# Peptides against a protein of PDB entry 6JX3, part 1

Scores and structures below are computed, not measured.

Target 1, 85 residues: chain A of PDB entry 6JX3
Amino acid sequence: AEFRLRPEISVAQTDYGMVLLDGRSGEYWQLNDTAALIVQRLLDGHSPADVAQFLTSEYEVERTDAERDIAALVTSLKENGMALP
Structure headers, positions and changes below count from the first letter of each chain, unless a header shows other numbers.
Peptide ipSAE was made for these designs. It is ipSAE averaged over its two directions, with the distance scale d0 held at 1.0 Angstrom where the peptide's residues are scored. Compare it between designs on one protein only; published cut-offs may not apply.
The geometry check fails a fold that doesn't show the stated peptide or that is severely misdrawn somewhere.

## One batch from the design tools (peptide; aimed at target 1 L21 I38)

Design b1_p8_1 (made by RFdiffusion4)
Pose (drawn by RFdiffusion4):
Structure b1_p8_1 (pose): chain A 85 residues (1-85), chain P 8 residues (1-8)
Amino acid sequence: as target 1 above (85 residues)
Amino acid sequence: AAVADALL
């Protein structure tokens, strides 16, 4: 249940926002503000459920949408090689 | 690109 980045992933905070770099493939990605917030909280050890609660308390988003959006982001992070299955 | 290069 623990969200983990793949070992070769590095992170930078930049003027454009959070960036993830794959040190093996050389692919690098930009996360928008919400994606970065979700990833940071997941890396802190919070559950996706915790993050959904946070998003609905802080932003104009329904809980159901927050859960789906978190799940889609995590799926995308896994699909694109940033997060471990 | 410059940030990516710095990280590598």

Design b1_p8_1_s1 (made by RFdiffusion4, then SolubleMPNN; from b1_p8_1 with A1S D5E)
Fold by OpenDDE base, seed 5:
Structure b1_p8_1_s1 (fold): chain B 85 residues (1-85), chain A 8 residues (1-8)
Amino acid sequence: as target 1 above (85 residues)
Amino acid sequence: SAVAEALL
């Protein structure tokens, strides 16, 4: 299924990086650049496998490391109420 | 951590 943010979450691009804002609670999450890139590509419809390939191609990251980071991030975003299950 | 969170 397509990766999607929860309805209450909005995205802001700031001078300090990508921010996810919960409009109901007021909580916000600042993503580091790698996390932001992953989220952006997932929201664009790329699969985790696509993103892993992208990271390995654009950065000096091993495929298995990219896959683990993506999986961990997606899990975290879901657990923290940012992304839909 | 890839995510830092706070309240506005």
Scores: peptide ipSAE 0.049, ipTM 0.702, DockQ to the pose 0.095
OpenDDE base, seeds 1, 2, 3, 4: peptide ipSAE 0.046, 0.047, 0.046, 0.048; ipTM 0.702, 0.701, 0.700, 0.704

Design b1_p8_1_s2 (made by RFdiffusion4, then SolubleMPNN; from b1_p8_1 with A1S D5Q)
Fold by OpenDDE base, seed 4:
Structure b1_p8_1_s2 (fold): chain B 85 residues (1-85), chain A 8 residues (1-8)
Amino acid sequence: as target 1 above (85 residues)
Amino acid sequence: SAVAQALL
């Protein structure tokens, strides 16, 4: 399924990194660089498998670590109300 | 952790 942010979420690029802002609650979530990269790739239409391959190929992240991190991040974003189910 | 959360 397509990864998509909830409509109330705004994306901001800051000097400290990528930030997701909930315009309704005022909560914001700052992503570390790896999470930001994953989110950006997913939003660009790449699959989790694409992103895992990207991480293994360009950043020498182990495949299982990449898969775990992507899955955990996606789950977190959904549970925290940032991404659509 | 991948995400840090705060109230704006």
Scores: peptide ipSAE 0.048, ipTM 0.704, DockQ to the pose 0.092
OpenDDE base, seeds 1, 2, 3, 5: peptide ipSAE 0.043, 0.047, 0.043, 0.046; ipTM 0.693, 0.703, 0.693, 0.698

Design b1_p8_1_s3 (made by RFdiffusion4, then SolubleMPNN; from b1_p8_1, 4 letters changed)
Fold by OpenDDE base, seed 4:
Structure b1_p8_1_s3 (fold): chain B 85 residues (1-85), chain A 8 residues (1-8)
Amino acid sequence: as target 1 above (85 residues)
Amino acid sequence: DEVARELL
C-alpha cells in the first residue's frame, strides 16, 4: 500500500530540517536528514525496497541497515500518528 | 534515532 501521512499532519521545512506537525494535538516531530529523505521518497511513490536500493547505491549504506532503518522509521511514523496504517 | 518529538 502507498505510504501516506495522516490528513492532520503538515510538513514544514525548517533550518533544523523537516518537521511534521499534527494540527490537532500540536505535537510535532523533527526528522533528521536521512529520515526526511526516506519520507520524501516514500511520499513520491517509491517503495521501501526502492528506498533501500537508493540508500545503498547513492549513500553507501549497507542494504540490511537501510532496510532496518526504513522499517523502523515507517513503524514509528505510524505508531506516533504521523502516517496512515 | 531519526525522529524527535516535541510539543507546541
Scores: peptide ipSAE 0.077, ipTM 0.710, DockQ to the pose 0.092
OpenDDE base, seeds 1, 2, 3, 5: peptide ipSAE 0.064, 0.065, 0.069, 0.071; ipTM 0.704, 0.704, 0.705, 0.706

Design b1_p8_1_s4 (made by RFdiffusion4, then SolubleMPNN; from b1_p8_1 with A1S D5A)
Fold by OpenDDE base, seed 3:
Structure b1_p8_1_s4 (fold): chain B 85 residues (1-85), chain A 8 residues (1-8)
Amino acid sequence: as target 1 above (85 residues)
Amino acid sequence: SAVAAALL
């Protein structure tokens, strides 16, 4: 299924990086640049496979590592209440 | 890891 943020989550671009803010709790998570790129592409409708290909093409990231990192990030964002299950 | 999220 599609990757989606929970409705209470806002995205902010800051001088320090992308931040996901829970408007209800006030909790927020700062993403590093690679995580931000992954989230942005997923939110734009790209599949995890698309994102993995993108990372391997644009950066010196091995395909297996890209796939693992994407999966881990998606899992974490679901578990920490940022993304819909 | 090249991918990270940090609670602030």
Scores: peptide ipSAE 0.314, ipTM 0.867, DockQ to the pose 0.061
OpenDDE base, seeds 1, 2, 4, 5: peptide ipSAE 0.234, 0.312, 0.301, 0.310; ipTM 0.839, 0.866, 0.864, 0.866

Design b1_p8_2 (made by RFdiffusion4)
Pose (drawn by RFdiffusion4):
Parts: C-alpha cells; sequence; structure tokens
Structure b1_p8_2 (pose): chain A 85 residues (1-85), chain P 8 residues (1-8)
C-alpha cells in the first residue's frame, strides 16, 4: 500500500513546478501543482484516502472526484515509469 | 527528453 518512486527517479522544485527525472531513460516530467501536492503527500506515507480527504478540504473538489483523480495520477506515474507498481 | 506535464 506504500507509494514509492522508482529508484532512478530524482525530483527538483523549479520555477515551473515539481519535476521528476528518470536517470536511466533520461525522460523528465513536469507535475502541476495538484499532482505535485498528491505525490508529496503519498511520499510522506499518507494513503490515497488521506490525500483525497486533504484535497476535498482544501480545494473545490468532490471526494469522489478526488479519489478518481488521485488514482489516475498514480496509475499514470506507474505507467510512465516514475512509480513502482 | 521532456515528456510533458502531468496534471490533476
Amino acid sequence: as target 1 above (85 residues)
Amino acid sequence: SFRGVLAV
């Protein structure tokens, strides 16, 4: 249940926002503010459920949408090689 | 190689 980045992933905070770099493939990605917030919270050890609660308390988003959006982001992070399965 | 922006 622990969200983990793949070992070759590095992170930078930049003027454009949070960036993930794959040290092996050389692919690098930009996360928008909400994606960065979700990833940071997941890396802190919070559950996706915790993050959904946070998002609904802080932003104009329904809990159902928050859960779906978090799940889609995590799936995308896995699909694109940034997160371990 | 930049691949894009992941957004929520």

Design b1_p8_2_s1 (made by RFdiffusion4, then SolubleMPNN; from b1_p8_2, 6 letters changed)
Fold by OpenDDE base, seed 5:
Structure b1_p8_2_s1 (fold): chain B 85 residues (1-85), chain A 8 residues (1-8)
Amino acid sequence: as target 1 above (85 residues)
Amino acid sequence: MYKGTIKV
């Protein structure tokens, strides 16, 4: 259940925020700050539940919204070939 | 190649 990026994906910090770069294709995706925060915490080993709690406490996001957003983000990252299944 | 922005 560990969240992991695909091995060809690297994280870069830009003036516009976090970028996920595919080192093979050269394709890259920008993350907004909230998405970047979620990804960072997941990569640090926090569970989606941990991240949801963090968002509710630190950013005053409703729990249900946090859970939905995290799930949607993870799904998107997997579907876009950035994260491992 | 830029693919887009992932937003939450």
Scores: peptide ipSAE 0.674, ipTM 0.943, DockQ to the pose 0.931
OpenDDE base, seeds 1, 2, 3, 4: peptide ipSAE 0.660, 0.654, 0.664, 0.661; ipTM 0.941, 0.940, 0.941, 0.940

Design b1_p8_2_s2 (made by RFdiffusion4, then SolubleMPNN; from b1_p8_2, 5 letters changed)
Fold by OpenDDE base, seed 1:
Structure b1_p8_2_s2 (fold): chain B 85 residues (1-85), chain A 8 residues (1-8)
Amino acid sequence: as target 1 above (85 residues)
Amino acid sequence: PFKGTITV
């Protein structure tokens, strides 16, 4: 299934890193660098498997850790109202 | 308002 942000969510780059902003409520969330990388790759159309491979090859993350991190992040983004179910 | 930091 395609990863998509909710339509009211926009992406901004700040001095503190990537931020997701809810244009309706004004609520915003900061992403750390790894979270931002995952979101960027997913939004570019890469599958979670693609992203896991990318993390293992570029950042020396273990495959199982990468897969868990991606799954946890996607769940968090959905639960926090940033990503579509 | 700021809601928090999402960390991986």
Scores: peptide ipSAE 0.688, ipTM 0.945, DockQ to the pose 0.931
OpenDDE base, seeds 2, 3, 4, 5: peptide ipSAE 0.682, 0.576, 0.577, 0.580; ipTM 0.944, 0.911, 0.911, 0.911

Design b1_p8_2_s3 (made by RFdiffusion4, then SolubleMPNN; from b1_p8_2, 6 letters changed)
Fold by OpenDDE base, seed 5:
Structure b1_p8_2_s3 (fold): chain B 85 residues (1-85), chain A 8 residues (1-8)
Amino acid sequence: as target 1 above (85 residues)
Amino acid sequence: PYKGTISV
C-alpha cells in the first residue's frame, strides 16, 4: 500500500531536522536524519523495497536490517497518528 | 507540544 501521512500532519524542515506536526493537536515529533530520509523516499513514491535497496547501496546497511528498520519506522508513524494505516 | 524523536 502507498505510504501517506494523515491529512492533519505537516512536514517541516527545521534547523534540527525534519519535524512532523499534527495541526490539530499541536503535537510534533522530530525525526533523526535516517528516519527523515526514509520518510522522504516513501513520500516520493518509492516502495519499501526501493528504500531498502537505497539504504544498502548508499549507506552500507545490511538488507535485512534496512527492511526491519523501515517496517518499524512505518509502524511507529502509524501508531503515533502520523501516517495513514 | 514536543512528543519525542523517532529514530532509525
Scores: peptide ipSAE 0.723, ipTM 0.948, DockQ to the pose 0.948
OpenDDE base, seeds 1, 2, 3, 4: peptide ipSAE 0.714, 0.715, 0.720, 0.713; ipTM 0.947, 0.947, 0.947, 0.946

Design b1_p8_2_s4 (made by RFdiffusion4, then SolubleMPNN; from b1_p8_2, 5 letters changed)
Fold by OpenDDE base, seed 5:
Structure b1_p8_2_s4 (fold): chain B 85 residues (1-85), chain A 8 residues (1-8)
Amino acid sequence: as target 1 above (85 residues)
Amino acid sequence: MFKGTIEV
């Protein structure tokens, strides 16, 4: 399924990295660089499998670690009301 | 309001 942010969530780039802003509540979250990379690629239409492959090649992480990290991130984004289920 | 940092 396509990864999508909730309609009220906007992406902003700051000097400290990617920020996700809830335009309704004013709440915002900062992403570290790896999280931002994952989100960017997912939003660009890459699958979690694509992202895992990318991470293994670019950051020399184990495939299983990449898969777990991506899954955990996606879950967190959904649970925190940033991504659609 | 800042909610925190999401890190991977």
Scores: peptide ipSAE 0.700, ipTM 0.946, DockQ to the pose 0.945
OpenDDE base, seeds 1, 2, 3, 4: peptide ipSAE 0.692, 0.685, 0.694, 0.694; ipTM 0.945, 0.945, 0.945, 0.945

Design b1_p8_3 (made by RFdiffusion4)
Pose (drawn by RFdiffusion4):
Structure b1_p8_3 (pose): chain A 85 residues (1-85), chain P 8 residues (1-8)
Amino acid sequence: as target 1 above (85 residues)
Amino acid sequence: SPSITRLH
C-alpha cells in the first residue's frame, strides 16, 4: 500500500513546478500543483484516502472526484515509469 | 485537477 518512486527517479522544485527525472531513460516530466501535492503527500506515507480527504478539505472538489483523480494520477505515474507498481 | 506533462 506504500507509494514509492522508482529508484532512478529524481525530483526538482523549479519555477515551472515539480519535475521528475528518469535517470535511465532520460524522460522528464512536469507535475502541476495538484499532482505535485498529491505525490508529495503519498511520498510522506499518507494513504490515497488521506490525500483525498486533504484535497476535499482544501480545494473545491468532491471526495469522489478526488479519489478518482488521485487514482488516475498514480496509475499514470506507474504507466509512465515514475512509480513502482 | 492533477496532471503530468512530458517535457522530454

Design b1_p8_3_s1 (made by RFdiffusion4, then SolubleMPNN; from b1_p8_3 with S1M H8R)
Fold by OpenDDE base, seed 5:
Structure b1_p8_3_s1 (fold): chain B 85 residues (1-85), chain A 8 residues (1-8)
Amino acid sequence: as target 1 above (85 residues)
Amino acid sequence: MPSITRLR
């Protein structure tokens, strides 16, 4: 399934990195560089497998760790009301 | 590790 943010979520680029803002609640979340990279690639239509491959090269992490990190982040984004199920 | 932090 396609990774998508909820319609009320805006993406902002700040001096400290990517921020996701809920336009309804006013809550906002800062993503670290790794999280931002994952979100950007997923939103651009890359599969989790593609993103995992990219992370292994960019950050020299194990493939299995990259896959777990992506899954955990996506779950967190869904649970915190930023991403669609 | 990826992380998200709720801001005040």
Scores: peptide ipSAE 0.675, ipTM 0.945, DockQ to the pose 0.875
OpenDDE base, seeds 1, 2, 3, 4: peptide ipSAE 0.665, 0.659, 0.667, 0.664; ipTM 0.944, 0.944, 0.944, 0.944

Design b1_p8_3_s2 (made by RFdiffusion4, then SolubleMPNN; from b1_p8_3, 3 letters changed)
Fold by OpenDDE base, seed 5:
Structure b1_p8_3_s2 (fold): chain B 85 residues (1-85), chain A 8 residues (1-8)
Amino acid sequence: as target 1 above (85 residues)
Amino acid sequence: MPAITRLR
């Protein structure tokens, strides 16, 4: 399934990094650079596998760890009401 | 590791 943000979520680029804003609750969520990179690539239509390959090339991370990191982030974004199920 | 942080 395609990764999508909930319609109430806005993306902002700040001096502190990527922020996701929930327009209903008013909650702000800051992403670190790795999380922002994953979200951006997923929103651009890259598969989790493509993103994992990208992470392994950019960071000294094993493929299996990159895949786990992506899955954990996506789960967190869903659980915190930012991403659609 | 990717991380999200709720801003206060």
Scores: peptide ipSAE 0.659, ipTM 0.944, DockQ to the pose 0.863
OpenDDE base, seeds 1, 2, 3, 4: peptide ipSAE 0.647, 0.643, 0.652, 0.644; ipTM 0.942, 0.942, 0.943, 0.942

Design b1_p8_4 (made by RFdiffusion4)
Pose (drawn by RFdiffusion4):
Structure b1_p8_4 (pose): chain A 85 residues (1-85), chain P 8 residues (1-8)
Amino acid sequence: as target 1 above (85 residues)
Amino acid sequence: SPAITRLS
């Protein structure tokens, strides 16, 4: 249940926002503000459920949408090689 | 909404 980045992933905070770098493939990605917030909270050890609660308390988003959006982001992070399965 | 964009 623990969200983890793949070992070769590095992170930078930049003027454009959060960036993830794959040190092996050389692919690097930009996360928007909400994606960065979700990833940071997941890395802190919070559950996706915790993050959904946070998003609905802080932003104009329904809980159901927050859960789906978190799930889609995590799926995308796994699909693109930034997060471990 | 959360989004990721590949830069390279």

Design b1_p8_4_s1 (made by RFdiffusion4, then SolubleMPNN; from b1_p8_4, 3 letters changed)
Fold by OpenDDE base, seed 5:
Structure b1_p8_4_s1 (fold): chain B 85 residues (1-85), chain A 8 residues (1-8)
Amino acid sequence: as target 1 above (85 residues)
Amino acid sequence: MPQITRLR
């Protein structure tokens, strides 16, 4: 399934990185550079496998760790009401 | 490791 943000979520770029804002609750979350990169690539239509390959090259992480990191982030974004299930 | 932080 395609990774998508919930329609009430806005993306803002700040001096400190990517921020996701819930326009209904006013709650907002800062993403670190790794999380922002994952979200950007997923929103651009890259598969989790493509993103994992990208992370291994950019951050010199093991493939299995990259895959776990992506899965954990996506779960967190869904659980915190930022991403669609 | 990816991180998300709720802002105040």
Scores: peptide ipSAE 0.693, ipTM 0.947, DockQ to the pose 0.879
OpenDDE base, seeds 1, 2, 3, 4: peptide ipSAE 0.682, 0.677, 0.687, 0.687; ipTM 0.946, 0.945, 0.946, 0.947

Design b1_p8_4_s2 (made by RFdiffusion4, then SolubleMPNN; from b1_p8_4, 3 letters changed)
Fold by OpenDDE base, seed 5:
Structure b1_p8_4_s2 (fold): chain B 85 residues (1-85), chain A 8 residues (1-8)
Amino acid sequence: as target 1 above (85 residues)
Amino acid sequence: MPRITRLR
């Protein structure tokens, strides 16, 4: 399924990294570099498998750990109202 | 490990 942000979510680039802002609630979340990278690649239309391959090369992580990290992040973004289900 | 942090 295509990864998409909710329409009320804005992406901001800050000196401290990527921030996701809910324009309705005023709630906002900072992403670390790994989370920002995953979100950017998913929004660019890369599959979770492509992103996992990219993470294994960039961070020298095991494929299974990269897949788990992506799944956990996507779940968290959905649960916190940033991503569409 | 990816992290998100709620800002206040």
Scores: peptide ipSAE 0.689, ipTM 0.948, DockQ to the pose 0.870
OpenDDE base, seeds 1, 2, 3, 4: peptide ipSAE 0.678, 0.675, 0.682, 0.678; ipTM 0.946, 0.946, 0.947, 0.946

Design b1_p8_4_s3 (made by RFdiffusion4, then SolubleMPNN; from b1_p8_4 with S1M S8R)
Fold by OpenDDE base, seed 5:
Structure b1_p8_4_s3 (fold): chain B 85 residues (1-85), chain A 8 residues (1-8)
Amino acid sequence: as target 1 above (85 residues)
Amino acid sequence: MPAITRLR
């Protein structure tokens, strides 16, 4: 399934990094650079596998760890009401 | 590791 943000979520680029804003609750969520990179690539239509390959090339991370990191982030974004199920 | 942080 395609990764999508909930319609109430806005993306902002700040001096502190990527922020996701929930327009209903008013909650702000800051992403670190790795999380922002994953979200951006997923929103651009890259598969989790493509993103994992990208992470392994950019960071000294094993493929299996990159895949786990992506899955954990996506789960967190869903659980915190930012991403659609 | 990717991380999200709720801003206060």
Scores: peptide ipSAE 0.659, ipTM 0.944, DockQ to the pose 0.878
OpenDDE base, seeds 1, 2, 3, 4: peptide ipSAE 0.647, 0.643, 0.652, 0.644; ipTM 0.942, 0.942, 0.943, 0.942

Design b1_p8_5 (made by RFdiffusion4)
Pose (drawn by RFdiffusion4):
Structure b1_p8_5 (pose): chain A 85 residues (1-85), chain P 8 residues (1-8)
Amino acid sequence: as target 1 above (85 residues)
Amino acid sequence: HFAGTLAV
């Protein structure tokens, strides 16, 4: 249940936002503000459920949408090689 | 290389 980045992933905070770099493939990605917030909280050890609660308390989003959006992001992070399965 | 932007 622990969200983890793949070992070769590095992170930078930049003027454009949070960036993830794959040190092996050389692919790098930009996360928008909400994606960065989600990833940071997941890396802190919070559950996706915790993050959904956070998002609904802080932003104009329904809980159901928050859960789906978090799940889609995590799926995308896995799909694109930035997060371990 | 830049692969893209992920957004929520």

Design b1_p8_5_s1 (made by RFdiffusion4, then SolubleMPNN; from b1_p8_5 with H1P A7S)
Fold by OpenDDE base, seed 5:
Structure b1_p8_5_s1 (fold): chain B 85 residues (1-85), chain A 8 residues (1-8)
Amino acid sequence: as target 1 above (85 residues)
Amino acid sequence: PFAGTLSV
C-alpha cells in the first residue's frame, strides 16, 4: 500500500529540520533527520523494505532494527493523524 | 502548537 499523508498535513523544511503541520488544528511535529529521511523515501514511493535497505547502507543499523524503526514511525504517523491508514 | 518530536 502507498504511504500518503492526510490532505490537511503539510510538509515544511525548516532550519531545525522537517516539520509536519496540521493545517486544521495547528499542531506540528518536528522530525529528526532519520525520521525525515524515512518519510521522504516513503512519500517518494519506496517501500518499507526499500527504506530499510537504504538505512542499512547509510547508517550502521541492522536490517531488523531498521524495519522496526520504520514500522514504529509509520504507526506514530498514523496514530497522530498525519498519515492515511 | 507544538505536538511533539518524531525521532528514529
Scores: peptide ipSAE 0.694, ipTM 0.945, DockQ to the pose 0.960
OpenDDE base, seeds 1, 2, 3, 4: peptide ipSAE 0.690, 0.689, 0.693, 0.691; ipTM 0.944, 0.944, 0.945, 0.944

Design b1_p8_5_s2 (made by RFdiffusion4, then SolubleMPNN; from b1_p8_5 with H1P A7T)
Fold by OpenDDE base, seed 4:
Structure b1_p8_5_s2 (fold): chain B 85 residues (1-85), chain A 8 residues (1-8)
Amino acid sequence: as target 1 above (85 residues)
Amino acid sequence: PFAGTLTV
């Protein structure tokens, strides 16, 4: 239930935004600001429900859209080997 | 190498 990055993944803050780097393969992914925000909150221990509420309240994102976006992002992170299953 | 972007 806890969202965690794989141990080989590093988080870097760049002038262009958040980057996730796989230290083994050298592959890296660039996150836009909203994706980065979601990842940051999840890593801070907030649940997907917490993040959805945050997006609805702070950014006026519809709840359904927030939930879908979070789920899609988490799925991508897992499928691309960035987050633990 | 660059693997992709994650955009929400």
Scores: peptide ipSAE 0.674, ipTM 0.943, DockQ to the pose 0.927
OpenDDE base, seeds 1, 2, 3, 5: peptide ipSAE 0.672, 0.595, 0.672, 0.556; ipTM 0.943, 0.922, 0.943, 0.902

Design b1_p8_6 (made by RFdiffusion4)
Pose (drawn by RFdiffusion4):
Structure b1_p8_6 (pose): chain A 85 residues (1-85), chain P 8 residues (1-8)
Amino acid sequence: as target 1 above (85 residues)
Amino acid sequence: SYRGVLSV
């Protein structure tokens, strides 16, 4: 249940936002503010459920949408090689 | 290689 980045992933905070770099493939990605917030909280050890609660308390988003959006982001992070399955 | 922006 622990969200983890793949070992070769590095992170930078930039003027454009949070960036993930795959040191092996050389692919690098930009996360928008909400995606960055979600990833940061997941890396802190919070559950996706915790993050959904945070998003609904802080942003104009329904809990059901927050859960789906978090799930889709995590799926995308896995699909694109940034997060371990 | 830049791949794009992931968003929520």

Design b1_p8_6_s1 (made by RFdiffusion4, then SolubleMPNN; from b1_p8_6, 4 letters changed)
Fold by OpenDDE base, seed 5:
Structure b1_p8_6_s1 (fold): chain B 85 residues (1-85), chain A 8 residues (1-8)
Amino acid sequence: as target 1 above (85 residues)
Amino acid sequence: PYKGTISV
C-alpha cells in the first residue's frame, strides 16, 4: 500500500531536522536524519523495497536490517497518528 | 507540544 501521512500532519524542515506536526493537536515529533530520509523516499513514491535497496547501496546497511528498520519506522508513524494505516 | 524523536 502507498505510504501517506494523515491529512492533519505537516512536514517541516527545521534547523534540527525534519519535524512532523499534527495541526490539530499541536503535537510534533522530530525525526533523526535516517528516519527523515526514509520518510522522504516513501513520500516520493518509492516502495519499501526501493528504500531498502537505497539504504544498502548508499549507506552500507545490511538488507535485512534496512527492511526491519523501515517496517518499524512505518509502524511507529502509524501508531503515533502520523501516517495513514 | 514536543512528543519525542523517532529514530532509525
Scores: peptide ipSAE 0.723, ipTM 0.948, DockQ to the pose 0.947
OpenDDE base, seeds 1, 2, 3, 4: peptide ipSAE 0.714, 0.715, 0.720, 0.713; ipTM 0.947, 0.947, 0.947, 0.946

Design b1_p8_6_s2 (made by RFdiffusion4, then SolubleMPNN; from b1_p8_6 with S1P V5T)
Fold by OpenDDE base, seed 5:
Structure b1_p8_6_s2 (fold): chain B 85 residues (1-85), chain A 8 residues (1-8)
Amino acid sequence: as target 1 above (85 residues)
Amino acid sequence: PYRGTLSV
């Protein structure tokens, strides 16, 4: 299904990179540049498969590593209350 | 508050 952030989550750009902020709790997470890239592409409507292909081609990441990294990140975002199930 | 860094 479509990757979506929870409605209370805002995306912000800081001097140190992308952050996801929960407007209700005030909690926020910083994303490193690769994580931010993945989230941005998912939010733009690219599938995890699209993102995996992007990482393999653009950053020379092995396909299996890209797939694992994307899945792990998505899981973390859901478990930390930032992305919808 | 800051909770941590998500990194790939």
Scores: peptide ipSAE 0.676, ipTM 0.943, DockQ to the pose 0.948
OpenDDE base, seeds 1, 2, 3, 4: peptide ipSAE 0.656, 0.662, 0.667, 0.665; ipTM 0.940, 0.941, 0.941, 0.940

Design b1_p8_6_s3 (made by RFdiffusion4, then SolubleMPNN; from b1_p8_6, 3 letters changed)
Fold by OpenDDE base, seed 5:
Structure b1_p8_6_s3 (fold): chain B 85 residues (1-85), chain A 8 residues (1-8)
Amino acid sequence: as target 1 above (85 residues)
Amino acid sequence: PYRGTISV
């Protein structure tokens, strides 16, 4: 299904990169550049398969590594209460 | 508060 952030989660750009802020708790996380890239593309409507292809073609990441990274990131965001299940 | 870095 579509990747979506929880409604209380805001995306912000900082001098150090993308952050995700929980407006209810005040908790926030910084994303490294690769994580931010994946999240941005997912939020733009690209499928995980699209993102994997993007990483392989544009950043020379191996396909299996891209797929694993995307899956792990999505799982983490869901488990940390930032993305909808 | 800051909770950490999510990295790939």
Scores: peptide ipSAE 0.725, ipTM 0.947, DockQ to the pose 0.937
OpenDDE base, seeds 1, 2, 3, 4: peptide ipSAE 0.721, 0.717, 0.720, 0.720; ipTM 0.946, 0.946, 0.946, 0.946

Design b1_p8_6_s4 (made by RFdiffusion4, then SolubleMPNN; from b1_p8_6, 5 letters changed)
Fold by OpenDDE base, seed 3:
Structure b1_p8_6_s4 (fold): chain B 85 residues (1-85), chain A 8 residues (1-8)
Amino acid sequence: as target 1 above (85 residues)
Amino acid sequence: PFKGTISV
């Protein structure tokens, strides 16, 4: 299924990195650079498999680790009310 | 308010 942010969530770029802001509550989260990169690629329409391949090549992480990291991040974003189920 | 950092 397509990865999408909830409609009330906005993406902002700051001096400290990517921030996700809930426009209704005012709550916001900072993403580290790797998390931001994953989110950017997913929002651009890349599959988790595409992103895993990308991480493997860019950071020299193991494929299985990349897959687990992506899955964990997506779950976290959904549980924290940032991404649609 | 700030809720925290999401990291990979």
Scores: peptide ipSAE 0.722, ipTM 0.948, DockQ to the pose 0.944
OpenDDE base, seeds 1, 2, 4, 5: peptide ipSAE 0.721, 0.714, 0.624, 0.629; ipTM 0.948, 0.948, 0.919, 0.920

Design b1_p8_7 (made by RFdiffusion4)
Pose (drawn by RFdiffusion4):
Structure b1_p8_7 (pose): chain A 85 residues (1-85), chain P 8 residues (1-8)
Amino acid sequence: as target 1 above (85 residues)
Amino acid sequence: DPARAAAE
């Protein structure tokens, strides 16, 4: 249940936002503000459920949408090689 | 690219 980045992934905070770099493939990705917030909280050890609660308390988003959006982001992070399955 | 270099 622990969200983890793949070992070759590095992170940078930049003027454009949070960036993930794959040190092996050389692919690098930009996360928008909400994606970065989710990833940061997941890396802190919070559950996706915790993050959904946070998003609904802080942003104009329904809990159901927050859960789906978090799940889709995590799926995308896995699909694109940033996060471990 | 500056953003990529910052990540490295």

